# Designs tried in a protein design run: peptides against a protein of PDB entry 5TUV. Part 16

Target 1, 107 residues: chain A of PDB entry 5TUV
Amino acid sequence: KEVIDRLRYLKAEIEDLELKERELDQQKLWLQQSIKNVMDDSINNRFSYVTHEDICNCFNGDTLLAIQAPSGTQLEVPIPEMGQNGQKKYQINLKSHSGPIHVLLIN
Target 2, 107 residues: chain B of PDB entry 5TUV
Amino acid sequence: AQECQNLEVERQRRLERIKQKQSQLQELILQQIAFKNLVQRNRHAEQQASRPPPPNSVIHLPFIIVNTSKKTVIDCSISNDKFEYLFNFDNTFEIHDDIEVLKRMGM

## One batch from the design tools (peptide; aimed at target 1 P80 M82)

Design b2_p13_3_s1 (made by RFdiffusion4, then SolubleMPNN; from b2_p13_3, 6 letters changed)
Fold by OpenDDE base, seed 2:
Structure b2_p13_3_s1 (fold): chain B 107 residues (1-107), chain C 107 residues (1-107), chain A 13 residues (1-13)
Amino acid sequence: as target 1 above (107 residues)
Amino acid sequence: as target 2 above (107 residues)
Amino acid sequence: IKAKSLVVKEVDI
C-alpha cells in the first residue's frame, strides 16, 4: 500500500515536471526569437558594435584578432595534429555563406 | 521498490534539466539586456560626438575574438570572395564570442 | 593568461 501510494505520487510529480519542462522550452524559443527581432531592428543594428577600446579593456597582454562575420558563418577548430615540421597545427577555419568576413588586428 | 527507485531517479533527472533550462533562460535575458545597453551607449556616444565612429574603428556584431600570445605567428589564407578564411597559428589560442565580450564590458 | 587551444567541430557564429 505504501509503495503503491509512493508510485502514484512520483508518477503525478513527473507528469507535472514534464509540463514545466515543455513550458520552459517554449519560453526559450520565444526569448530567442525576441532577441533576434531586437538585433534585426534597423536602428539597433546600426548601433550594434563595440570599439577597439572596448576589446582592449576586456583582454590584456596578448594579440587580439577581431573577426566579424555574418550570422550563420561556420567556425571549425580542428584537433591539433602534427604538421610536416613536427609542430602541432593550430587552425581556425571560417566559412561564410551570406557575406564577406572582416578581420581586425587589435593591440 | 525497484520501480520507485527508477522513478525517483527519473524525477531527479527531470528536476536537474529544469534547473539547467531555467539558468539558460536567465542567460538569454542577460544577453538581451546587454545588447540593449550596448545600443543605448552607442546611440548616446554618437549623439555627444555629433558623428558616427569611423567604419574601421568599430566591430559590428556578430563577431568573435581570437586571443593568442604576442609571440604567436599567425598566417591567414583568404578566399578570393573573402567568404572563406584559414588561420594557422604556431601556438595555442582562445576564442571568445561577442556575448562574452559584452559580459566583460559590464553591459 | 595563457592561451588555450579550443577544439570545436562546428559552431555557427
Scores: peptide ipSAE 0.128, ipTM 0.879, DockQ to the pose 0.074; fails the geometry check
OpenDDE base, seeds 1, 3, 4, 5: peptide ipSAE 0.062, 0.070, 0.067, 0.068; ipTM 0.876, 0.875, 0.875, 0.876; seeds 1, 3, 4, 5 fail the geometry check

Design b2_p13_3_s2 (made by RFdiffusion4, then SolubleMPNN; from b2_p13_3, 6 letters changed; failed a check: the pose's geometry)
Amino acid sequence: IKVKSIKVEDVEV

Design b2_p13_3_s3 (made by RFdiffusion4, then SolubleMPNN; from b2_p13_3, 5 letters changed; failed a check: the pose's geometry)
Amino acid sequence: INAKSIKVEDVLI

Design b2_p13_3_s4 (made by RFdiffusion4, then SolubleMPNN; from b2_p13_3, 5 letters changed; failed a check: the pose's geometry)
Amino acid sequence: IKAKSLKVEDVSV

Design b2_p13_4 (made by RFdiffusion4)
Pose (drawn by RFdiffusion4):
Structure b2_p13_4 (pose): chain A 104 residues (1-83, 87-107), chain B 106 residues (1-49, 51-107), chain P 13 residues (1-13)
Amino acid sequence: KEVIDRLRYLKAEIEDLELKERELDQQKLWLQQSIKNVMDDSINNRFSYVTHEDICNCFNGDTLLAIQAPSGTQLEVPIPEMGQKKYQINLKSHSGPIHVLLIN
Amino acid sequence: AQECQNLEVERQRRLERIKQKQSQLQELILQQIAFKNLVQRNRHAEQQARPPPPNSVIHLPFIIVNTSKKTVIDCSISNDKFEYLFNFDNTFEIHDDIEVLKRMGM
Amino acid sequence: VEEKIKESEEEFE
């Protein structure tokens, strides 16, 4: 039948696709690890910053609010319901205080 | 028969997912070279100048919140711990450290 | 999300 070996063929491709994903899952997990190791060298943390000019060049006009918090800080944004609509940002930081810079 | 329809849908799924994973994989690589160059760029600027800590500098990780000039922004801290509440009377946008690094080149 | 906003506006009316 046309269908029964449409199966054997498809069932012979997915393992190549399955192993490809396993490979891609391993590559991603120790690429992420290598990224973590670079952003926590003490020398590299020293220069891991951006200036006002950089932010102004990438955001034309308006009011800009820069919010800095430690890693793992959770940011929750509810739906714009009505109660006047509510536009709000819920910030939870367990590892430390947050720093807010008003960009002009 | 429906074991044929199930695997063709599953195949495309795996394909569409494996493709997106290869995309975020190179984005992660781009994230590292952008971070390395950003660090190298700041070191070079410090050899021609040190900028003060609370001003003119934003440390990673961070977010950029963009809204209209007529928008009022409120900041509230309550009795509950480890909580921050920002209110806007109008719409806003949130951008990440990764995107700003891309917009500036590397 | 747009459907939930419309439902909340219709309930408020």

Design b2_p13_4_s1 (made by RFdiffusion4, then SolubleMPNN; from b2_p13_4, 9 letters changed)
Fold by OpenDDE base, seed 4:
Structure b2_p13_4_s1 (fold): chain B 107 residues (1-107), chain C 107 residues (1-107), chain A 13 residues (1-13)
Amino acid sequence: as target 1 above (107 residues)
Amino acid sequence: as target 2 above (107 residues)
Amino acid sequence: EEELIELNKKLLE
């Protein structure tokens, strides 16, 4: 009796959890589309920027490069390997398909 | 019973997935809020200044920030159309996306 | 005083 009741309870709870998970999935999809719409809006796009001061306030002590690239730009950071001079190579490869990439030295 | 134990494991698995999805959803919400706040800030600032900022003084989204030592030597190769960038560093670096920057800005 | 950095730019073939 106790085992049967526990089984029924667990099955019912799992069913409720399945519903909850589906709800969250739908909410995520909706929100992702909402974010896209907001960012693609012409007015919002016009004002979607940060300043040098903003960046400097977030970081200190190092060299900062700001790389602005169109959405969908491919970013590749290969595993560091030994170079010809016995020094490890640290690389960043960027490939855009929709527009030019812009690089700024912040500090 | 063994069946109860199996269902309890399944229940726990689903609870963890739901927790993760809830966290991801919250992050998306925060991203949207941060972006809207950024746009609002910039709109207000430009209205007060009665002019947009100089083009090279701002970094438009989407962007990334590369952080490295001031002693790091950086070599950059650029394609003619500026669609491809190859960076070589003689030392380690860090990459931060625009979402993280907005968070650090308190947006 | 700020330390200078070296940034070399090259054009890809």
Scores: peptide ipSAE 0.126, ipTM 0.886, DockQ to the pose 0.029
OpenDDE base, seeds 1, 2, 3, 5: peptide ipSAE 0.035, 0.062, 0.067, 0.026; ipTM 0.882, 0.881, 0.883, 0.882

Design b2_p13_4_s2 (made by RFdiffusion4, then SolubleMPNN; from b2_p13_4, 11 letters changed)
Fold by OpenDDE base, seed 3:
Structure b2_p13_4_s2 (fold): chain B 107 residues (1-107), chain C 107 residues (1-107), chain A 13 residues (1-13)
Amino acid sequence: as target 1 above (107 residues)
Amino acid sequence: as target 2 above (107 residues)
Amino acid sequence: SEKLELENLLKLL
């Protein structure tokens, strides 16, 4: 029966997709750990920076703030709400727990 | 049959998840490559200069870039906890992560 | 971009 055949086909395909998804999950975990190891290497860490020139080359015509903070720093961007003066509030909240936050005005 | 329809929905859901995970994996690969290229660039540059860059001339990873109109007024406040920063903008802004910056740099 | 902002939030969290 056509419906029965379709059901069998779909079940088999879903099973294959489950295997594929698990494979991708494992690959992601492995790669994430690899990236962490590379970034945590003392030599790599020493040279893991960009310059003002790099940033200026990426952006133009704007005021640019560079905010460097340790991994795990909390970043919050509240939904803009009306302030007391009727103006929308645009905010960024940062909270670090493991080190200082450094802010640079680039442009 | 209802069962057939349910399985088709499930199949489609899994296919979309797999597609998303494949994309994310590719991004991680590119991220790692970009980082390695950045490190190599900086090592070579410092070797040629025979000195490290000035302390406040570089932005260490991880970082974010905030860009807004030059007309935007930006206020920065530090809370009692020196690790907490509050930025107030009188207009909209954009946030870009270090990964995007590296991409724009061609790393 | 709101999407980009969200991604940045997820990165640091």
Scores: peptide ipSAE 0.075, ipTM 0.882, DockQ to the pose 0.047
OpenDDE base, seeds 1, 2, 4, 5: peptide ipSAE 0.042, 0.043, 0.030, 0.034; ipTM 0.881, 0.880, 0.880, 0.880; seed 2 fails the geometry check

Design b2_p13_4_s3 (made by RFdiffusion4, then SolubleMPNN; from b2_p13_4, 9 letters changed)
Fold by OpenDDE base, seed 3:
Structure b2_p13_4_s3 (fold): chain B 107 residues (1-107), chain C 107 residues (1-107), chain A 13 residues (1-13)
Amino acid sequence: as target 1 above (107 residues)
Amino acid sequence: as target 2 above (107 residues)
Amino acid sequence: QEELEQQNLEELL
């Protein structure tokens, strides 16, 4: 009896959790669309930038590259492999489909 | 008994997924807020300056930041249309997205 | 597939 009651309780709880999960999924979808709409707005798009100062304030002591690429640009970071001289290869591959990529040296 | 244990495991899995989804939703909310704050900041700054910033002085979203040692040698191969980039580093690097940058900026 | 021009970062930026 106790086990049966526990089973019924668990099944009911799982059903409630499924509903909650679906609700969260819908909320995520809605919010993602909202963000997209805000970012695609012509006025917001005009002002959607950061400065060199902004970046320098966020990072210290290293070489900083800013890579501005259109939405949908493919970014690949291969697993480091051994090169010809026995050195590991560290690479970034970028492929845009909608516009040019722009690179800035920050420091 | 075994069914009860299986359902308890399933319940726990769902609870963890829900927790993760709630966290992700909060991150999206913060992202939207950060973006709106960025736009507001830039609009105000340009109004005060009575002009937009120079084109090469700002990084437009979306972007990524690559952080590496000052000793790191970076080679770049670029397509003619600048749609494809291949970066080679002789040492490790870090990549940060624009969302993280906005967080670090306190937006 | 595409022709790539190799340049050092110091030359590009």
Scores: peptide ipSAE 0.094, ipTM 0.888, DockQ to the pose 0.034
OpenDDE base, seeds 1, 2, 4, 5: peptide ipSAE 0.066, 0.073, 0.056, 0.081; ipTM 0.886, 0.886, 0.886, 0.888

Design b2_p13_4_s4 (made by RFdiffusion4, then SolubleMPNN; from b2_p13_4, 12 letters changed)
Fold by OpenDDE base, seed 5:
Structure b2_p13_4_s4 (fold): chain B 107 residues (1-107), chain C 107 residues (1-107), chain A 13 residues (1-13)
Amino acid sequence: as target 1 above (107 residues)
Amino acid sequence: as target 2 above (107 residues)
Amino acid sequence: SLLEELKNLLELL
């Protein structure tokens, strides 16, 4: 009896959790669409930028590359491996399909 | 019973997923707010300056920031179609999202 | 974001 009651309770709770999860999934989708719409707005797009000063204030003492690329650009960061000269290779591969990639050096 | 234990494991799994989804949703909300604040800041700044910033002084979204030591040697190779970029570093680097940058900016 | 999109793609691989 106790086991049966526990099973019924757990099943009911899981159903409630499923509903909650679906609600969250829907909210995420709506919010993602909202963000897209806001960013795609012509006025917002015009003002969707940061300055060199902004970037410099966020990072100290390092070389900074600002890479602006279209949405959907592929980014690959291979696992560092030992090169032929005994030096580890650190690489970034970018592939854009919808527009040019712009790189700014900040130091 | 074994079935009861299985359902309890499933329950816990669902609870953890819900928690993760709630956190992700909150982050998306913050991202949207940060973006709107950025746009407002830039609009106001351009109004005060009565001109847009120089084109090469700003980084348009979406972008990423690569952070590496000033001693790091960076080589860049561009493909023939100019849509593919290969960056080679002789040392480690960090990649930061535009979202993270906006957070660091206090947007 | 671009990086977020890429991370998502990487997770799918």
Scores: peptide ipSAE 0.158, ipTM 0.892, DockQ to the pose 0.042
OpenDDE base, seeds 1, 2, 3, 4: peptide ipSAE 0.150, 0.157, 0.143, 0.146; ipTM 0.891, 0.889, 0.890, 0.890

Design b2_p13_5 (made by RFdiffusion4)
Pose (drawn by RFdiffusion4):
Structure b2_p13_5 (pose): chain A 104 residues (1-83, 87-107), chain B 106 residues (1-49, 51-107), chain P 13 residues (1-13)
Amino acid sequence: KEVIDRLRYLKAEIEDLELKERELDQQKLWLQQSIKNVMDDSINNRFSYVTHEDICNCFNGDTLLAIQAPSGTQLEVPIPEMGQKKYQINLKSHSGPIHVLLIN
Amino acid sequence: AQECQNLEVERQRRLERIKQKQSQLQELILQQIAFKNLVQRNRHAEQQARPPPPNSVIHLPFIIVNTSKKTVIDCSISNDKFEYLFNFDNTFEIHDDIEVLKRMGM
Amino acid sequence: IEHESLKVEDLDF
């Protein structure tokens, strides 16, 4: 039949696709680890910053609010319901205080 | 028969997912070279100049919140711990450290 | 920060 070996063919490709994903899952997990190791060198943390000019060049006009918090800080944004509509940002930081810079 | 329809849908799924994974994989690589160059760029600027800590500098990780000039922004801290509440009377946008690094080149 | 970029849009009720 046309269908029974449309199966055997498809069932012979997905393992190549399955192993490809396993490979891609391993590559991503120790690429992320190599990224974590670089951003926590003490020398590299020293220069891991951006200036006002940089932010102004990438955001034309308006009011800009820069919010800095430690890693793992959770940011929750509810739906714009009505109660006047509510536009709000719920920030939760367990590892430390947050720093807010008003960009001009 | 429906074992044929199930695997064709599953095949495309795996394909569409494996493709997106290869995309975020190179984005992660781009994230590292952009971070490395950003660090190298700041070191070079410090040899021609040190900028003060609370001003003119934003440390990673961070977010950028963009809204209209006529928008009022409120900051509230309550009795509950580890909680921050920002209110806007109008719409806003949030951008990440990764995107700003891309917009500036590397 | 555990968040992706977001554009909050106006909704009709």

Design b2_p13_5_s1 (made by RFdiffusion4, then SolubleMPNN; from b2_p13_5, 6 letters changed)
Fold by OpenDDE base, seed 2:
Structure b2_p13_5_s1 (fold): chain B 107 residues (1-107), chain C 107 residues (1-107), chain A 13 residues (1-13)
Amino acid sequence: as target 1 above (107 residues)
Amino acid sequence: as target 2 above (107 residues)
Amino acid sequence: INAKSLKVEDVEY
């Protein structure tokens, strides 16, 4: 009896959790679409930028590159391996499909 | 008894997933707020200046920031159409997305 | 295949 009651309780709770999880999944999708809509708005898009000062305030002491690329641009960072000269290769590969990539030296 | 234990493990797993999804949802909300704050800031700034910033003085979203030591040598190979970039570094680097930058800016 | 090699100094500031 006790085990049966516990099993029934747990199964019911799991069903409730499944419903909650689906609710959260839907909320995430809704919010993602909302963010996209906000960013794609013409007025918001016009003002969707940061300044050199903004970046410099976030980082100091290093060389800073700002890479502006269209949404959907592929970013690949290969695992560092030894190059021909015995130096580890540190690389970034970028490939866009919808527009040019722009690079700025910030600091 | 064993079935009860298995369901308890599953219950706990689901609870943790729900917690993670709730956290992710909150993160998305904060991202949207940060973006809206950025837009508002820039609109206000341009209104005060009575002009937009020069095109090369700002970084439009989406973007990434690459930071590395001042001593790091960076080489870049660019395709003719600027759709493909290959960066080579002689040392380690860090990559930060625009979301992280907005967080660091306090948006 | 067809690419131009640049150093960081050649990047727009």
Scores: peptide ipSAE 0.077, ipTM 0.876, DockQ to the pose 0.035
OpenDDE base, seeds 1, 3, 4, 5: peptide ipSAE 0.051, 0.041, 0.055, 0.038; ipTM 0.876, 0.874, 0.876, 0.874

Design b2_p13_5_s2 (made by RFdiffusion4, then SolubleMPNN; from b2_p13_5, 7 letters changed)
Fold by OpenDDE base, seed 5:
Structure b2_p13_5_s2 (fold): chain B 107 residues (1-107), chain C 107 residues (1-107), chain A 13 residues (1-13)
Amino acid sequence: as target 1 above (107 residues)
Amino acid sequence: as target 2 above (107 residues)
Amino acid sequence: INTKSIKVEDVSY
């Protein structure tokens, strides 16, 4: 029956798509590990920085804070809420687990 | 048949997910390339200058950039060990990760 | 948590 044939076809296609998805998942894992290895390389790490000029060229007209924090630092941006004085509260919470956080003002 | 329709929906869902994963992989590749280009640039620059940049003139990865209006008042509370930071803004702000910065830099 | 408050002007440049 046509419906039965369509069902069989769809099931087979879905199986092929599952294989493709698993392949992509593995590639992502490998690439992520590759990136980590490249960044953790001693020479690359030594040169893994941007300058004040770099940042200034990317942004203009604003106050800029550069926050250098160890990998894995927790970043939390709470939903803005009305303060007691009627002012909305805009916050950033940072919590590092492996080292100090360094903040620079870029202007 | 309902079963056929269900499988078609699943098929489409998987196709979209695969598409998204492919895009994510491409972004990761670009990130890796950007990082390598950054390192190469910095190595070359230091070679030409015959010295490293001043320590406070660079921002080491990983980092984030917070930009807000020049009129925004920022208050920062820091823990004793500098592992925790609380930023309070009286107005909206934007956060940009180092990946986005590298993109803006054209790396 | 014992914290120290700083202004933007106190941030490293």
Scores: peptide ipSAE 0.069, ipTM 0.876, DockQ to the pose 0.035
OpenDDE base, seeds 1, 2, 3, 4: peptide ipSAE 0.056, 0.058, 0.057, 0.057; ipTM 0.876, 0.874, 0.875, 0.875

Design b2_p13_5_s3 (made by RFdiffusion4, then SolubleMPNN; from b2_p13_5, 7 letters changed)
Fold by OpenDDE base, seed 3:
Structure b2_p13_5_s3 (fold): chain B 107 residues (1-107), chain C 107 residues (1-107), chain A 13 residues (1-13)
Amino acid sequence: as target 1 above (107 residues)
Amino acid sequence: as target 2 above (107 residues)
Amino acid sequence: INAKSIKVEDVEY
């Protein structure tokens, strides 16, 4: 029957999709480790920076803050709430556990 | 049949997950390429200049860029150890990660 | 905790 054939087809396709998904998961893990290794290399780390010029070329017309913090630093952006003066509060909270945070005003 | 419908829903869910994972994998690949290109650029630049850039002229990875209007008032509170930062804005802002910056730089 | 106010002034280079 048509229904039986459809069921068989769907089951077979789902099995193939499961295999594909597992393959992608493994590839992601491998690539993530590769990226980590490259970034942790002492030579690469030494040259892992951008300049003020780089940032200025990427953004125009606004105030730019560059915040450099260690990996794993917690970034929290609360949902804007009304303050006591009736103004919305826009905030960024940063908490580092492994080193100091450095802030630069670019523009 | 109800079973066919259930399997079709599952199939579609898996297809969407696979699509998302493929996109994420591609982004990771581009990230790695961009990073390598950045390092190469900086190594070459420093070699030509025969000196490293001034410490406060560069932003080391990882970093974020906060973009806001020039009219925005920004208040920053810093802990003694510089491990905690609280930013207050009187208007909206945008946050861009280092990956996005590298993309905009054409790395 | 030290609070710093960042004022953006148009600086012409």
Scores: peptide ipSAE 0.048, ipTM 0.876, DockQ to the pose 0.035
OpenDDE base, seeds 1, 2, 4, 5: peptide ipSAE 0.035, 0.037, 0.033, 0.038; ipTM 0.876, 0.873, 0.875, 0.876

Design b2_p13_5_s4 (made by RFdiffusion4, then SolubleMPNN; from b2_p13_5, 8 letters changed)
Fold by OpenDDE base, seed 1:
Structure b2_p13_5_s4 (fold): chain B 107 residues (1-107), chain C 107 residues (1-107), chain A 13 residues (1-13)
Amino acid sequence: as target 1 above (107 residues)
Amino acid sequence: as target 2 above (107 residues)
Amino acid sequence: INTKSIKVKDIEY
């Protein structure tokens, strides 16, 4: 029967897709570990920076702040709400747990 | 017939999930390439200059960029240990991570 | 207060 054949086909295809998904999950794991290793390398870490010129070339016409913070630093941006003064509050809250935060003004 | 339909829905769900995972892998690869290119650029530049850049002239990864209007007033409160920062803006702002910056740089 | 919280460099695109 056509329906029975279709069921068999679909089940086989789903099994193949499960294998493919597991393959992709493993590839992601390996790639994430690779990126971590590359970034944690002492030589790479020494040269892992951008310049003021780099930032200025990416953005124009605005005030720019560069915030350098350790991985895992918590960034909180509250949804703008009306403050006591009748103005919307635009805020950024930063909390680091592993090291100091450094802020640079890009002119 | 209903079982066929259920399996077809499941098949489609898995196909979409696989597609999403494939795109995420591609983005991770691009991030790794961008980082390697950044390191190579900086290493070459420092070799040509025969010196590292001044400490306050570069932004070390990881970082974020905050951009806002030149008319925006920014207030910053800092903890004693520099582990906590509170920024107050009188207007809207945008936040960009280091990955986006590297993309804009063409790395 | 509703907030958007992001961990620095922990976001996968």
Scores: peptide ipSAE 0.045, ipTM 0.873, DockQ to the pose 0.057
OpenDDE base, seeds 2, 3, 4, 5: peptide ipSAE 0.037, 0.044, 0.045, 0.030; ipTM 0.871, 0.873, 0.872, 0.872

Design b2_p13_6 (made by RFdiffusion4)
Pose (drawn by RFdiffusion4):
Structure b2_p13_6 (pose): chain A 104 residues (1-83, 87-107), chain B 106 residues (1-49, 51-107), chain P 13 residues (1-13)
Amino acid sequence: KEVIDRLRYLKAEIEDLELKERELDQQKLWLQQSIKNVMDDSINNRFSYVTHEDICNCFNGDTLLAIQAPSGTQLEVPIPEMGQKKYQINLKSHSGPIHVLLIN
Amino acid sequence: AQECQNLEVERQRRLERIKQKQSQLQELILQQIAFKNLVQRNRHAEQQARPPPPNSVIHLPFIIVNTSKKTVIDCSISNDKFEYLFNFDNTFEIHDDIEVLKRMGM
Amino acid sequence: SPEEGEPFHFTLP
């Protein structure tokens, strides 16, 4: 039948696709690990910053609010319901205080 | 028969997912070279100049919140711990450290 | 009228 070996063929490709994903899952997990190791060298943390000019060049006009918090800080944004609509940002930081810079 | 329809849908799924994973994989690489160059760029600027800590500098990780000039922004801290509440009377946009690093080149 | 959707969740790396 046309269908029974449309199966055997498809069932012979997905393992290549399955192993390709396993490989891609391993590559991503120790690429992320190598990224963590670089952003926590003490020397590299020293220069891991951006200036006002940089932000202004990438954001034309308006009011800009820069919010800095430690890693793992959770940011929750609810739906714009009505109660006047509510546009709000819920910020939860357990590892430390947050720093807010008003960009001009 | 429906074991044929199930695997064709599953196949495309795996394909569409394996493709997106290869995309985020190179984005993660781009994230590292952009970070390395950003660090190298700041070291070079410090040899021609040190900028003060609370001003003119934003440490990673961070977010950029963009809204209109006529928008009022409120910051509230309550009795509950480890909580921050920002209110806007109008719409806003949130951008990441990764995106701004891309927009500036590397 | 209110908008419909799902909450947005984000975590800083």

Design b2_p13_6_s1 (made by RFdiffusion4, then SolubleMPNN; from b2_p13_6, 6 letters changed)
Fold by OpenDDE base, seed 5:
Structure b2_p13_6_s1 (fold): chain B 107 residues (1-107), chain C 107 residues (1-107), chain A 13 residues (1-13)
Amino acid sequence: as target 1 above (107 residues)
Amino acid sequence: as target 2 above (107 residues)
Amino acid sequence: GPSSGQPIHYTLP
């Protein structure tokens, strides 16, 4: 029956797609590890920085905060809530588990 | 048949996921390239200057940038160990990770 | 992303 044949075809195709997806997942993992290795290299780490000029060139004349935090630091931005005075509260919550957080005012 | 339709929907969903994963993989490749270019730039710059940049003039990776209006009032509460930060803004802000910054820099 | 809209949960790389 046509429907049965279609079902068999679709199932086979889905299996092929599963293989492709797993391949991509593996490639992602390898690439992530590669990036980590490159960044963790002592020489590369020494030169892994941007300047204040770099940052200023990327943004207009707004207030810019640079937050330096260790890998794995959690950042949370809750939904803005109305305060008692009718002012919305905009917040950033940072939690580090590996070391101190450093904040710089760029301008 | 309902089963055939279900499998067709599943097939399409998987195809979309694969497409997304391919895009994400490309982004990771670009990240690695950008980082390598950054390192190369900085190495060359320091060689020309015959000295490292002043410590307070650079932002070491990883970092994030918070962008807000010059008129925005920012309040920051910091834990004693500097592992936890709470930022309060009286207006909206934007967050940009170091990856995005490197992109904006043209790395 | 902007502070307005949906909540953001992010882990620094």
Scores: peptide ipSAE 0.318, ipTM 0.887, DockQ to the pose 0.443
OpenDDE base, seeds 1, 2, 3, 4: peptide ipSAE 0.300, 0.312, 0.313, 0.315; ipTM 0.885, 0.885, 0.885, 0.887

